# Peptides against a protein of PDB entry 3J47: the designs that were tried, part 38

Target 1, 121 residues: chain A of PDB entry 3J47
Amino acid sequence: IRLTNQLKSLKGLQSKLKDVVEYLDKVINKELPINHTILGKLQDVFNLLPNLGTPDDDEIDVENHDRINISNNLQKALTVKTNDELMVIYISNLVRSIIAFDDLIENKIQNKKIQEQRVKD

## One batch from the design tools (peptide; made by RFdiffusion4, then SolubleMPNN)

Design b2_p15_4_s1
Fold by OpenDDE base, seed 1:
Structure b2_p15_4_s1 (fold): chain B 121 residues (1-121), chain A 15 residues (1-15)
Amino acid sequence: as target 1 above (121 residues)
Amino acid sequence: NRLEELLKKLEELLK
């Protein structure tokens, strides 16, 4: 019973991975619009996958070497793209925080000047 | 003034 359920779950995962590949092929072929929410979730999955590119050193089949290089290049490309997107978001939030802090300082300076003027009158 | 200095430092970190 336990082993049969594990095999059923693995076959279900394999079917879902095939559906993802078919979706990506349609997006590459411009048959479907790029959905940024799906692409972001795929990037998160790839960033959580430990090194799809270390074969344990015991099966150098020449056909696997090209697939391993493609998977490593894809993983690097996804990581770089994610880092660049996160950098732009980080800078945007930093600039917003600096503006809000500058406005807070200016408001405090103005309020202090108004209080100092009321104490002189 | 202080905002412009901070923006300039951010531009230097992005080059």
Scores: peptide ipSAE 0.027, ipTM 0.623, DockQ to the pose 0.015
Fold by OpenDDE base, seed 4:
Structure b2_p15_4_s1 (fold): chain B 121 residues (1-121), chain A 15 residues (1-15)
Amino acid sequence: as target 1 above (121 residues)
Amino acid sequence: NRLEELLKKLEELLK
């Protein structure tokens, strides 16, 4: 019973991973528009996956070395994409802070002009 | 890093 439930859960995960691959292939082939929200959620999932590219030192089988290199390349690609996204968020926050500072300066200048008019009347 | 290069360009625009 426990082992059969684990196997069923693993088959369910494998099916979902296949659906994700099929979605990514359709996006790569331009059959579907790029949905940045879906890609961001996929990236969050990959960032939460513990080290798919470090075999714990207990299974050094020479057949896994190519899979480890592919996984390390995938992790590097995801890290580069994460850095580019974090950079865009950082710039967006910086620009918002600059705009808010400009608006504050303009508001202070206008308030000063209004006070100078009230002292002349 | 690409981020460091962009930060440097932003710092140059803000001087």
Scores: peptide ipSAE 0.025, ipTM 0.573, DockQ to the pose 0.018
Fold by OpenDDE base, seed 2:
Structure b2_p15_4_s1 (fold): chain B 121 residues (1-121), chain A 15 residues (1-15)
Amino acid sequence: as target 1 above (121 residues)
Amino acid sequence: NRLEELLKKLEELLK
């Protein structure tokens, strides 16, 4: 019973992976428009799979080397793209924090000048 | 740089 349920779940996962491959092939062939929400979810799946391209160096049959290199290059490309997007968000938040700090300093300087004028009158 | 201007203004406020 437990093993049969695991095999059924694995077959269901294999079917869904086949549907994802068929979708990606249609997108590559320009038969379907790029859906950014689907691509973002696929990128999240690849980021959760850290080991799709480290065969232990002891079991590389020479025929799998090209497929492994393609998988590793894709993971590296997705990781670099994610890092660049996160860097742009980080810089944008840093700039907003610097502007808010500028406004705070300017407001405090103006308030100090107004208080010093009121003590002289 | 904008950051150096902010640091100078902060130093002026603390004096």
Scores: peptide ipSAE 0.029, ipTM 0.561, DockQ to the pose 0.013
Fold by OpenDDE base, seed 3:
Structure b2_p15_4_s1 (fold): chain B 121 residues (1-121), chain A 15 residues (1-15)
Amino acid sequence: as target 1 above (121 residues)
Amino acid sequence: NRLEELLKKLEELLK
């Protein structure tokens, strides 16, 4: 009973992975528009996968060189996209920090003017 | 201020 349920769950996961590959092929062939939300979720899945791009140093076959180049190009593309997304978040947080600092300066200048008026009356 | 409004619009375009 437990083993049959695990096999059924694994078969269900394999079907969903096939549907994802078929979706990506349709997007590459321009049959479907690019959905950035789906691509973001796929990137999250690939970032959680163990390194698909380090061949353990023990099988240099010439057919692996094209797979290694594809995996290195995929890892590089995922790293660049992640860095660009993190850069956008960093700029947004920097902008918020500048705004909060400007408001703090304005509040300090106003409070100083109010104190200087109270000392003259 | 006007700077805050511009920075807020930039933040919204980057999200």
Scores: peptide ipSAE 0.030, ipTM 0.662, DockQ to the pose 0.021

Design b2_p15_4_s2
Fold by OpenDDE base, seed 4:
Structure b2_p15_4_s2 (fold): chain B 121 residues (1-121), chain A 15 residues (1-15)
Amino acid sequence: as target 1 above (121 residues)
Amino acid sequence: NQLDKLIEELEKLKK
């Protein structure tokens, strides 16, 4: 029972991966418009897969080596794109934090001037 | 992780 359910789940995952490959091929061939929301979610899925590039060295069929290299190159390309997107978000958050800090300093200076006026009156 | 540490340091500067 448990093993049969695992095999059924794995077959379901294989079917979904095939649907994703077919979708990506249609996007590459310009048969479908690029959907950035779908590509972003696919990228998140690939980033959550920490180890698509290490089959344990104990089952190297020579026919799998080219597929492993292609999968590793795709994973690297997706990781680079994610890193660039995260870098832009990081810089944007830094700039927002610097502006908010400047506004806080200006507000503290204004509040200090108001207190100094109230002590002179 | 690095972003969270940076946010934490910026929050320390707000106090």
Scores: peptide ipSAE 0.024, ipTM 0.470, DockQ to the pose 0.034
Fold by OpenDDE base, seed 2:
Structure b2_p15_4_s2 (fold): chain B 121 residues (1-121), chain A 15 residues (1-15)
Amino acid sequence: as target 1 above (121 residues)
Amino acid sequence: NQLDKLIEELEKLKK
């Protein structure tokens, strides 16, 4: 009973992974428009996968080397893209903070000029 | 959770 349920769950996961591959192939072939929400969720799933490209240095059977390299290249590409997206968000927040600081400086300068005028009158 | 949400969005596009 327990092993049969685990095998059924694994077959269900395999079917769902096949549907994801078929979707990605249609997106690559331009048969479907890019859905950024699906791609973001797919990136989140890949970031939760144990690094499929770090064999512990003790289990490199020479036959797995090509699959390991493909998985490592995919994980690196996802990490680089995520870093670039985070960099754009970081720069945008930095620019907003600089503008808000400039507005604060200008307000402080104006308040000082108003006080200096009131002391001359 | 995240994988299930991905599959739900794929099923919405298949409709």
Scores: peptide ipSAE 0.029, ipTM 0.566, DockQ to the pose 0.059
Fold by OpenDDE base, seed 1:
Structure b2_p15_4_s2 (fold): chain B 121 residues (1-121), chain A 15 residues (1-15)
Amino acid sequence: as target 1 above (121 residues)
Amino acid sequence: NQLDKLIEELEKLKK
């Protein structure tokens, strides 16, 4: 019973990972539109995975070299994407802050002009 | 949790 449930859960996970691969292939082939919410959730899942790029240094078989290269390329792609997203958020917040300060300065200048007019009348 | 939320979104796109 316990082993059968673990095998069923693992087969369920394998089926779900296959559905993710099939989705990514369709997005790469431009058969489906890019869903940024799905890509963000995929990135969050990969950020929770242990570094798939450290097979313990004790079995450098030629088949592990291709997996190490794929993992390093995936980690690099995720890091670049994360850095670009953070940079866009940072610039957007900086621009919003500059606009908010400009609006504040203009409001303060207008309020001073109104007060100076009221003192002359 | 996050993987389940990803699968739910994929199932919505498969319909």
Scores: peptide ipSAE 0.028, ipTM 0.582, DockQ to the pose 0.072
Fold by OpenDDE base, seed 3:
Structure b2_p15_4_s2 (fold): chain B 121 residues (1-121), chain A 15 residues (1-15)
Amino acid sequence: as target 1 above (121 residues)
Amino acid sequence: NQLDKLIEELEKLKK
């Protein structure tokens, strides 16, 4: 029972990976328009994949080396792009938090000055 | 003022 369920899950994953390849081929051939939402999800998948580019050092056919280098360069390019996008979002949220903190401090200083004037009158 | 401009530029890059 457990081994049959694991094999069924792996076959289901293999089918989904095939559907992704067929989709990418249609986009490359200009049969389908570029969908940025699907490309973003593919980028997330490539960032979660272990580096598929350490062949154990014992079967380097030169044709596999070019495919491995292209795969590693693509994975690196996707990871860099994701990191840059996440960095922009993080810095935007940090700057917004700093402004909101500055406004809060200014409001507290003004309220304190108004209270000190009311105690002198 | 400078921080608001930086936020506006970063929000343009987020698209």
Scores: peptide ipSAE 0.026, ipTM 0.558, DockQ to the pose 0.020

Design b2_p15_4_s3
Fold by OpenDDE base, seed 1:
Structure b2_p15_4_s3 (fold): chain B 121 residues (1-121), chain A 15 residues (1-15)
Amino acid sequence: as target 1 above (121 residues)
Amino acid sequence: SRLEKLIEELQRLLQ
């Protein structure tokens, strides 16, 4: 019973991975629009995956070397893209914080001027 | 403000 349930769960995961590949192929072929929410979740999954590009040093088959290079290039491309997206978000939030701080300073300066005028009258 | 313009330009360069 337990082993059969694990095998069923693994087959379910394999089917879901196939659906993800088919989705990515359709996006590459421009058959579907890019969904940034799906791509972000896929990036999160790839960032949690162990480096799929360290062969244990014991099977340098020439066919594995090309797959390893593709996996490493994919992981690098996903990491770079994630870093660029995070940089844009960081700068946007920094900018919003600076505006809010500038508005706060201007409001304090105006309030101080109003109080100083009321003390002179 | 001048700061808002600088910020809009930075946001534009990041798009």
Scores: peptide ipSAE 0.046, ipTM 0.712, DockQ to the pose 0.017
Fold by OpenDDE base, seed 4:
Structure b2_p15_4_s3 (fold): chain B 121 residues (1-121), chain A 15 residues (1-15)
Amino acid sequence: as target 1 above (121 residues)
Amino acid sequence: SRLEKLIEELQRLLQ
């Protein structure tokens, strides 16, 4: 019972991973528009994955070296994309802070004009 | 404002 439930859960995960691959293939082939929200969530999943490129030192099989290099290249590509997305978020926050500062200045100027008008009346 | 328009354009370029 417990082992069969684990196997069923693993098969369910495998099916979901297949659906993700199929989605990515459709995006790469331009059959679907790029959805940045989905890509961001996929990236969050990959960032939460334990380092798939560190084999525990106990299985140095030479066949794993190519898979390790592919995994390391994938991790590097994901890191670059993460940095670009973080840069966009940083710029967006900086821009919002500048707007808020401009609005504050404008509000102070308007308040000063209103006070000067009230003193003349 | 002129600044808000510039910022909206920058946000559009970053999306």
Scores: peptide ipSAE 0.045, ipTM 0.711, DockQ to the pose 0.021
Fold by OpenDDE base, seed 2:
Structure b2_p15_4_s3 (fold): chain B 121 residues (1-121), chain A 15 residues (1-15)
Amino acid sequence: as target 1 above (121 residues)
Amino acid sequence: SRLEKLIEELQRLLQ
């Protein structure tokens, strides 16, 4: 019973992975428009996968070298894209912090001028 | 301010 349920769950996962591959093939072939939400979720899935491209140095069958290189290149490309997206978010937050600081300085300068005027009257 | 306008334009280019 437990093993049969695990096999059913694994077959269900395999079917869903096939549907994802078929979707990606249609996107590559320009048969479907790019959905950025789907691509973002796929990127999250790939980031949660164990490094499919670090063979423990002990299982380098020479025949897998090309598949390992392709997997490593994909992981590197996904990591670079994630870093670029995080950089844009970081810059946007830094910019918001600079504006808030500028507004604080301007408010302090104005308050000081108002106090200096009130002491002269 | 002039700084806010510059920063809004930078944000539009990054989004």
Scores: peptide ipSAE 0.048, ipTM 0.723, DockQ to the pose 0.019
Fold by OpenDDE base, seed 5:
Structure b2_p15_4_s3 (fold): chain B 121 residues (1-121), chain A 15 residues (1-15)
Amino acid sequence: as target 1 above (121 residues)
Amino acid sequence: SRLEKLIEELQRLLQ
């Protein structure tokens, strides 16, 4: 019973990981637009994963330091790139919100002028 | 508006 439930849970996780890969492939192929909320959540998952590229601590000697440095540099480069991309999107959304707010203010000013004209006629 | 022009320029700098 317990082992069967663990296997079922692991199969469920594997299915979800497959769905994520299929989503990323569609984004890479430009079949779907980039969803930055999904990418941010994927980054959170990758940041919680133990460094995918440290082989388990049972092979002592010298070659692991360059692989760890490459993995850390790749992870750092991916983190920086994703932070810059998220910042650009955040700024773009902020800008859109400011435009929408300015348009709302202008619409309120115009509506007030129309009401003031109707009271004078 | 003046704000729209500023925003268009900011958008151009981000592309």
Scores: peptide ipSAE 0.041, ipTM 0.706, DockQ to the pose 0.016

Design b2_p15_4_s4
Fold by OpenDDE base, seed 4:
Structure b2_p15_4_s4 (fold): chain B 121 residues (1-121), chain A 15 residues (1-15)
Amino acid sequence: as target 1 above (121 residues)
Amino acid sequence: NQLNQLIELVKKLLE
């Protein structure tokens, strides 16, 4: 019973991981626009993934070492790319907020000038 | 003028 439940949970995780891969393939193929919320959740998943590069000190199978290094390099490359993209979005939102604030200040200055002119007439 | 300078600074940070 416990082993069957663990196997069922692992199969469920494998199915969800396949759905994520299929989504990423559609984004790479430009069939879907990049969704920044999904990208942020993928980053959270990659940050919550146990460091695939800490082999438990007790099983150095030499065949796992190359796969571990490839997975760590891929995880680092994905994290860097995601961080750079999120930084561009963050800066773009800051610039938009500053522009909107400048427009608000200019609008207030113009409204004040119009009010001062109406009090002199 | 100041807004255009800020945009140019942001562009340089994105290069």
Scores: peptide ipSAE 0.028, ipTM 0.615, DockQ to the pose 0.016
Fold by OpenDDE base, seed 5:
Structure b2_p15_4_s4 (fold): chain B 121 residues (1-121), chain A 15 residues (1-15)
Amino acid sequence: as target 1 above (121 residues)
Amino acid sequence: NQLNQLIELVKKLLE
């Protein structure tokens, strides 16, 4: 029972990773827009991956060192890309909030002028 | 005026 559940969970994880890879391929090919929710979850997965760059000092197979460097570079590149995309969203929302606030101020100024005119007539 | 210029600059940075 426990081993069967672990195998089922691993197969479920493999399916989810395949879905993420297929999504990333479509994004790379410009077939789909970047989904920040998927990218954020991918970043969370990479942040939960042990830094493959801690050499536990027991037995350097020379083939693992290149894979470790590629994985760390990929993790860093994905983190930077996610931060840049989140920055763009943050700036966009900040600008929208500033515009909406400016429009609200202008509307209040105009309404005050209209009220002052109606009191003079 | 300055706010609108800032907004247009930000729009260009987002393109």
Scores: peptide ipSAE 0.026, ipTM 0.623, DockQ to the pose 0.017
Fold by OpenDDE base, seed 2:
Structure b2_p15_4_s4 (fold): chain B 121 residues (1-121), chain A 15 residues (1-15)
Amino acid sequence: as target 1 above (121 residues)
Amino acid sequence: NQLNQLIELVKKLLE
């Protein structure tokens, strides 16, 4: 029973991966517009995968070398894009924090002026 | 003034 359920779940995952490949092929062929949300979710999945290009030192089969190189190049491209996206988010949050700090200073200056006026009346 | 100029430069880099 448990093994049959695991096999069924794995077959379901394989079908879903096939649907993703078919979607990506349609996007590459310009049959569908690029959906950045789908690509972002795919990147999240790839970032959770172990390095597909570090064979455990026990399977140096020469036929895997080209697949390993393709996988490493893909992982590197996904990592660069993820780092660029994270950099943009980081800079955006830094700018928001600086603006909020400037607004806090200005509010503090205004509150001080209002208190100084109330002490003179 | 200088802080606002920095913010505007960073906004232009994010466009």
Scores: peptide ipSAE 0.027, ipTM 0.624, DockQ to the pose 0.016
Fold by OpenDDE base, seed 3:
Structure b2_p15_4_s4 (fold): chain B 121 residues (1-121), chain A 15 residues (1-15)
Amino acid sequence: as target 1 above (121 residues)
Amino acid sequence: NQLNQLIELVKKLLE
C-alpha cells in the first residue's frame, strides 16, 4: 500500500515534468508566446534543484564538458535574473520606508508648529 | 521630485 502510493505520486510528478518540457518546446518553436509568469515559476524550480552539473570528479568524458558548461551557464543566468528580481523588491521596500519616514518628519514639524502657536496664545 | 522619479522607476520595473 505505501509503496504503491509513492509510485503513483512519482508517476504524477513525471507527467507534470513532461507537460513542462512540451510547453518549453512550443515556446522555443514560437508556437506559444513567452509567458513570464510561467518562466518565473520554472526558475524557482531550478533554484531549488541541487546542482545537476557536478558529476563526481571521476568521469570527465569530453562529451559532458559542453553539457556541464551549458548547465553552469544556465544556472548562473537563472541566479543573476533571480538576484535582479529580488533587488527590485528590496528597492521598492526601501522607497516605501523612505516615504513613511518623510511623512513622519512632516507630521512632527506640523505638530511642533501647532504647540508653539498654543504657547504664544 | 527625486522621490517621485524613484517611485515611477520602481513601478516601471515591476510592470
Scores: peptide ipSAE 0.026, ipTM 0.604, DockQ to the pose 0.020

Design b2_p15_5_s1 (from b2_p15_5, 9 letters changed)
Fold by OpenDDE base, seed 1:
Formats: structure tokens, sequence, C-alpha cells
Structure b2_p15_5_s1 (fold): chain B 121 residues (1-121), chain A 15 residues (1-15)
């Protein structure tokens, strides 16, 4: 019963990983539009994966070295993409904060001018 | 925007 439930859960995970690969292949082939919400969640999953690029020092098969290089290049590409997305969000929030602060300063300057006029009358 | 905002802030603080 425990072993059959673990095997069922692992087969379920394998099916979900296959569905993700098929989705990514369709996005790469331009058959489907990029869904930023799906890519963001996928990126979060990859950022939570432990470095799949540290083989325990005991099985350097040539086939594992190519998989490690692909994994490290993918992780680096995802990290760069995360940093660029965070930078765009940061700049957008900074610009919004600057505009809101500009409106506040202009309102304060106008209020000061109105008070100075009322003291002269 | 950033430079104009800094100038307006400086004018507001020095006035």
Amino acid sequence: as target 1 above (121 residues)
Amino acid sequence: ITLDLLLELDDLLNS
C-alpha cells in the first residue's frame, strides 16, 4: 500500500513534467502564446530546485556531464531572466513612485502659493 | 522627471 502510493505519486509527477515539456515545446515552436503566469510559476519551481549540477563525485558518465552543462545553462538563463524581470518591475515601481511624489510636490507648491496670496489680501 | 522632481524638492525645502 505505501509503495504503490509512492509509485502512483511519482507517475503523476512524471505525467505533469511531460505536460510541462509539451507546453514549452509548443511555446518554443510558436504554436501557443507565452503565458507569463505559467512561465513565472515554472521559474519559481526551477529556482526551488537544488543545484541539479552537483553530481555526487562518484558517477562522471559522459552522458551526465552533458546533462549537467544543460542544467547549469538552463539555471543560469532562468536566473538572468528572473533578474531582468525584477529589474523591469523595480523600474516601473520607481517611475510610479516618482510620478506620485511629483504630484504631491506640485500640490504642496500650489497650496503654498494660495496661502501667500491670502496673506497679501 | 527625476531631475525636475529634485529641483522642485530643493525649491520647496529652500523656500
Scores: peptide ipSAE 0.038, ipTM 0.657, DockQ to the pose 0.026
Fold by OpenDDE base, seed 3:
Structure b2_p15_5_s1 (fold): chain B 121 residues (1-121), chain A 15 residues (1-15)
Amino acid sequence: as target 1 above (121 residues)
Amino acid sequence: ITLDLLLELDDLLNS
């Protein structure tokens, strides 16, 4: 159940990200008025996203070192959490495969016993 | 015994 819910949640997140991109494209193309409340919330999301790509090498502010460490710790924590969630999924699928293999062995043993009884009668 | 533990583990992982 959890895997299907995680995959559904990830697909739902992908759909929402696509809707955000489509909204931004409509705002850039002047098809929709700029909503400062939506842009503020989107900026909050980007400020919570740890730097997705390239240190532009300009200017030491000592306040950025704590934000970079918090963002790197949040990235590591999100990466570890995602790895643990994928590991749980892998183990669940492995367990199901072992159960299905055990059922196949038991069915083969039972079928062999039934054949051996029919040859004795 | 091993099958019951595997079922309990599958239930724990899917809960």
Scores: peptide ipSAE 0.049, ipTM 0.723, DockQ to the pose 0.057
Fold by OpenDDE base, seed 2:
Structure b2_p15_5_s1 (fold): chain B 121 residues (1-121), chain A 15 residues (1-15)
Amino acid sequence: as target 1 above (121 residues)
Amino acid sequence: ITLDLLLELDDLLNS
């Protein structure tokens, strides 16, 4: 029962991964427009995967070394792009927080002026 | 002035 459920879940994951590959092939072939939201979510998945391309240091055949370097370069490029996207989101949220704080200060100043007018009347 | 520049920066970052 448990092993059969794990195998079914893994087979489901394999099917979903195939659907993602087919989507990427259509985007590469310009059959579909680039959807940055889908690519961002795919990149998040790659950043959660353990380094796809560090073989344990004990089986470096020279043919694996080029595949390892390509995979490591792709993973570095994906990590840099995610850091840049996260930096933009962080700065946007910081700006919004500063605006909301300024509005709070202005609202407090206005409320104080209204109270001072009510004490003079 | 500072608030308008912050709004313009938020718009640029979300475009």
Scores: peptide ipSAE 0.057, ipTM 0.755, DockQ to the pose 0.048
Fold by OpenDDE base, seed 4:
Structure b2_p15_5_s1 (fold): chain B 121 residues (1-121), chain A 15 residues (1-15)
Amino acid sequence: as target 1 above (121 residues)
Amino acid sequence: ITLDLLLELDDLLNS
């Protein structure tokens, strides 16, 4: 029962990976428009995968070396793009935090001036 | 204070 369920889940994953490859081929061939939401979800999946390109030194098939290099280049490109997207989000949140801090400081300065005026009157 | 920090961030992004 457990092994059969794992095999069924793995076959389901293999089918989904095939559907993703077919989708990407259609997008590359300009048969379908680029869907940024699908690409973002695909990128999230790749970033959660362990490094697809440490060859444990045990299967040097010359045909696999080019596929491994292409997979590693794709993984690297997806990781770089994620870093850039995370950087833009980080900077946007930092700028928002700075603006909110400025508003807080200005409000404290105004409140201090109002208190100092009330002590003079 | 906030303008100086925004300029420091712009310098960091353009370096």
Scores: peptide ipSAE 0.051, ipTM 0.734, DockQ to the pose 0.042

Design b2_p15_5_s2 (from b2_p15_5, 8 letters changed)
Fold by OpenDDE base, seed 2:
Structure b2_p15_5_s2 (fold): chain B 121 residues (1-121), chain A 15 residues (1-15)
Amino acid sequence: as target 1 above (121 residues)
Amino acid sequence: TTLKLQLELDNLLNS
């Protein structure tokens, strides 16, 4: 029962990975427009994967060294892009918060002026 | 002024 469920889950994951590869191939071939939201979610998945380019230091076969370097460069590029996207979102949220604070101050000043007018009338 | 800054931010987020 447990092993059969694990095998079923793994087969389900393999099918989903195949669907992702087929989507990426269609995007590379310009059959589909680039969807930045889907690419961002794929980057999040790659950032959650264990380093696909650090074999434990005990299996340095010279034939794997080029694959390791390519995987590390890809992971570094994905991490940099994710950090840049998060930085833009963070700055945007800061500016929105500053704007909302300014509007709150202006509303408070206007409300005070209205109260001062009502006391003079 | 506020609406212009919001529009510029939304353009940066959608680019």
Scores: peptide ipSAE 0.047, ipTM 0.746, DockQ to the pose 0.052
Fold by OpenDDE base, seed 5:
Structure b2_p15_5_s2 (fold): chain B 121 residues (1-121), chain A 15 residues (1-15)
Amino acid sequence: as target 1 above (121 residues)
Amino acid sequence: TTLKLQLELDNLLNS
């Protein structure tokens, strides 16, 4: 019973990881627009992953310490870079939304002036 | 003015 449930959970996780890879491939190929909520959740998942560059602490060979530090520094640099890229895209979408809202306000003001002129003639 | 700001944003996203 426990082993069958673990195998089912692992198969479920593998399917979800495949769905994430397929989504990322479509975003890279510009087939889908960037979704900040999905990328933010993916970043949260990567930040919660045990450092894939730390061998489990049961074999301290002194030669792995420099490789672990390089892996952790690379992971941190990739996390910071991804966060900055997401921030730039978020700000860009916010500015586009503000511009579209300004254009909507100006269009409403112009339409109101045109209607007020037509009621005076 | 809006078209210039949109072009600057598109350049920022493609750089």
Scores: peptide ipSAE 0.041, ipTM 0.737, DockQ to the pose 0.049
Fold by OpenDDE base, seed 3:
Structure b2_p15_5_s2 (fold): chain B 121 residues (1-121), chain A 15 residues (1-15)
Amino acid sequence: as target 1 above (121 residues)
Amino acid sequence: TTLKLQLELDNLLNS
């Protein structure tokens, strides 16, 4: 029972991965428009994958070395792009927080001026 | 000034 459920879950993940590959092939062939939301989710998956490029040092066939280097370069490029996108979101939230703080200071200054006028009258 | 910065940030987040 437990082993059969694990095999069923693994087959389900393999099917979903095949659907993602088929989608990417259609996008590369210009059969479908680029969807940035799907590419962002795919990029998140690649950032969560452990480094697929540690073959245990004991059998490097030369054909695997080029595929591993391309995979590592692609993973690095995707990680850099994610860091840049997260940096833009972070800066945007920081600037919004500074603006909200400035508006709070101006509101306190105006309220103080109104109180000082009411004490003189 | 504030409204221009907000609009630029919203454009950056939607690009």
Scores: peptide ipSAE 0.043, ipTM 0.733, DockQ to the pose 0.053
Fold by OpenDDE base, seed 1:
Structure b2_p15_5_s2 (fold): chain B 121 residues (1-121), chain A 15 residues (1-15)
Amino acid sequence: as target 1 above (121 residues)
Amino acid sequence: TTLKLQLELDNLLNS
């Protein structure tokens, strides 16, 4: 019973990974528009994966070396993309904060001018 | 001017 449930869960995970690959292939082929929410969730999943590019030092088969290089290049590309997206979000939030601060200063200057006029009348 | 810059930033976040 426990082993059958683990095999069923693993088959379910394999099906979901296949659905993700098929989605990515359709996005690469420009058959579907990029959904940033799906892509962000996929990046989060890959950033939570243990570094698949550290083989325990005991099984360097030549076929594993090419897979390790591909995995490391993919993880690096995803990390760079995540960093660039976070930088754009940071800059956007910084600009919004500067604008909101400028509007606050302008409102304070206007309120001060109105008070100075009321003291002269 | 402010609303135009906010809209441009929102477009950059969604591109």
Scores: peptide ipSAE 0.049, ipTM 0.735, DockQ to the pose 0.056

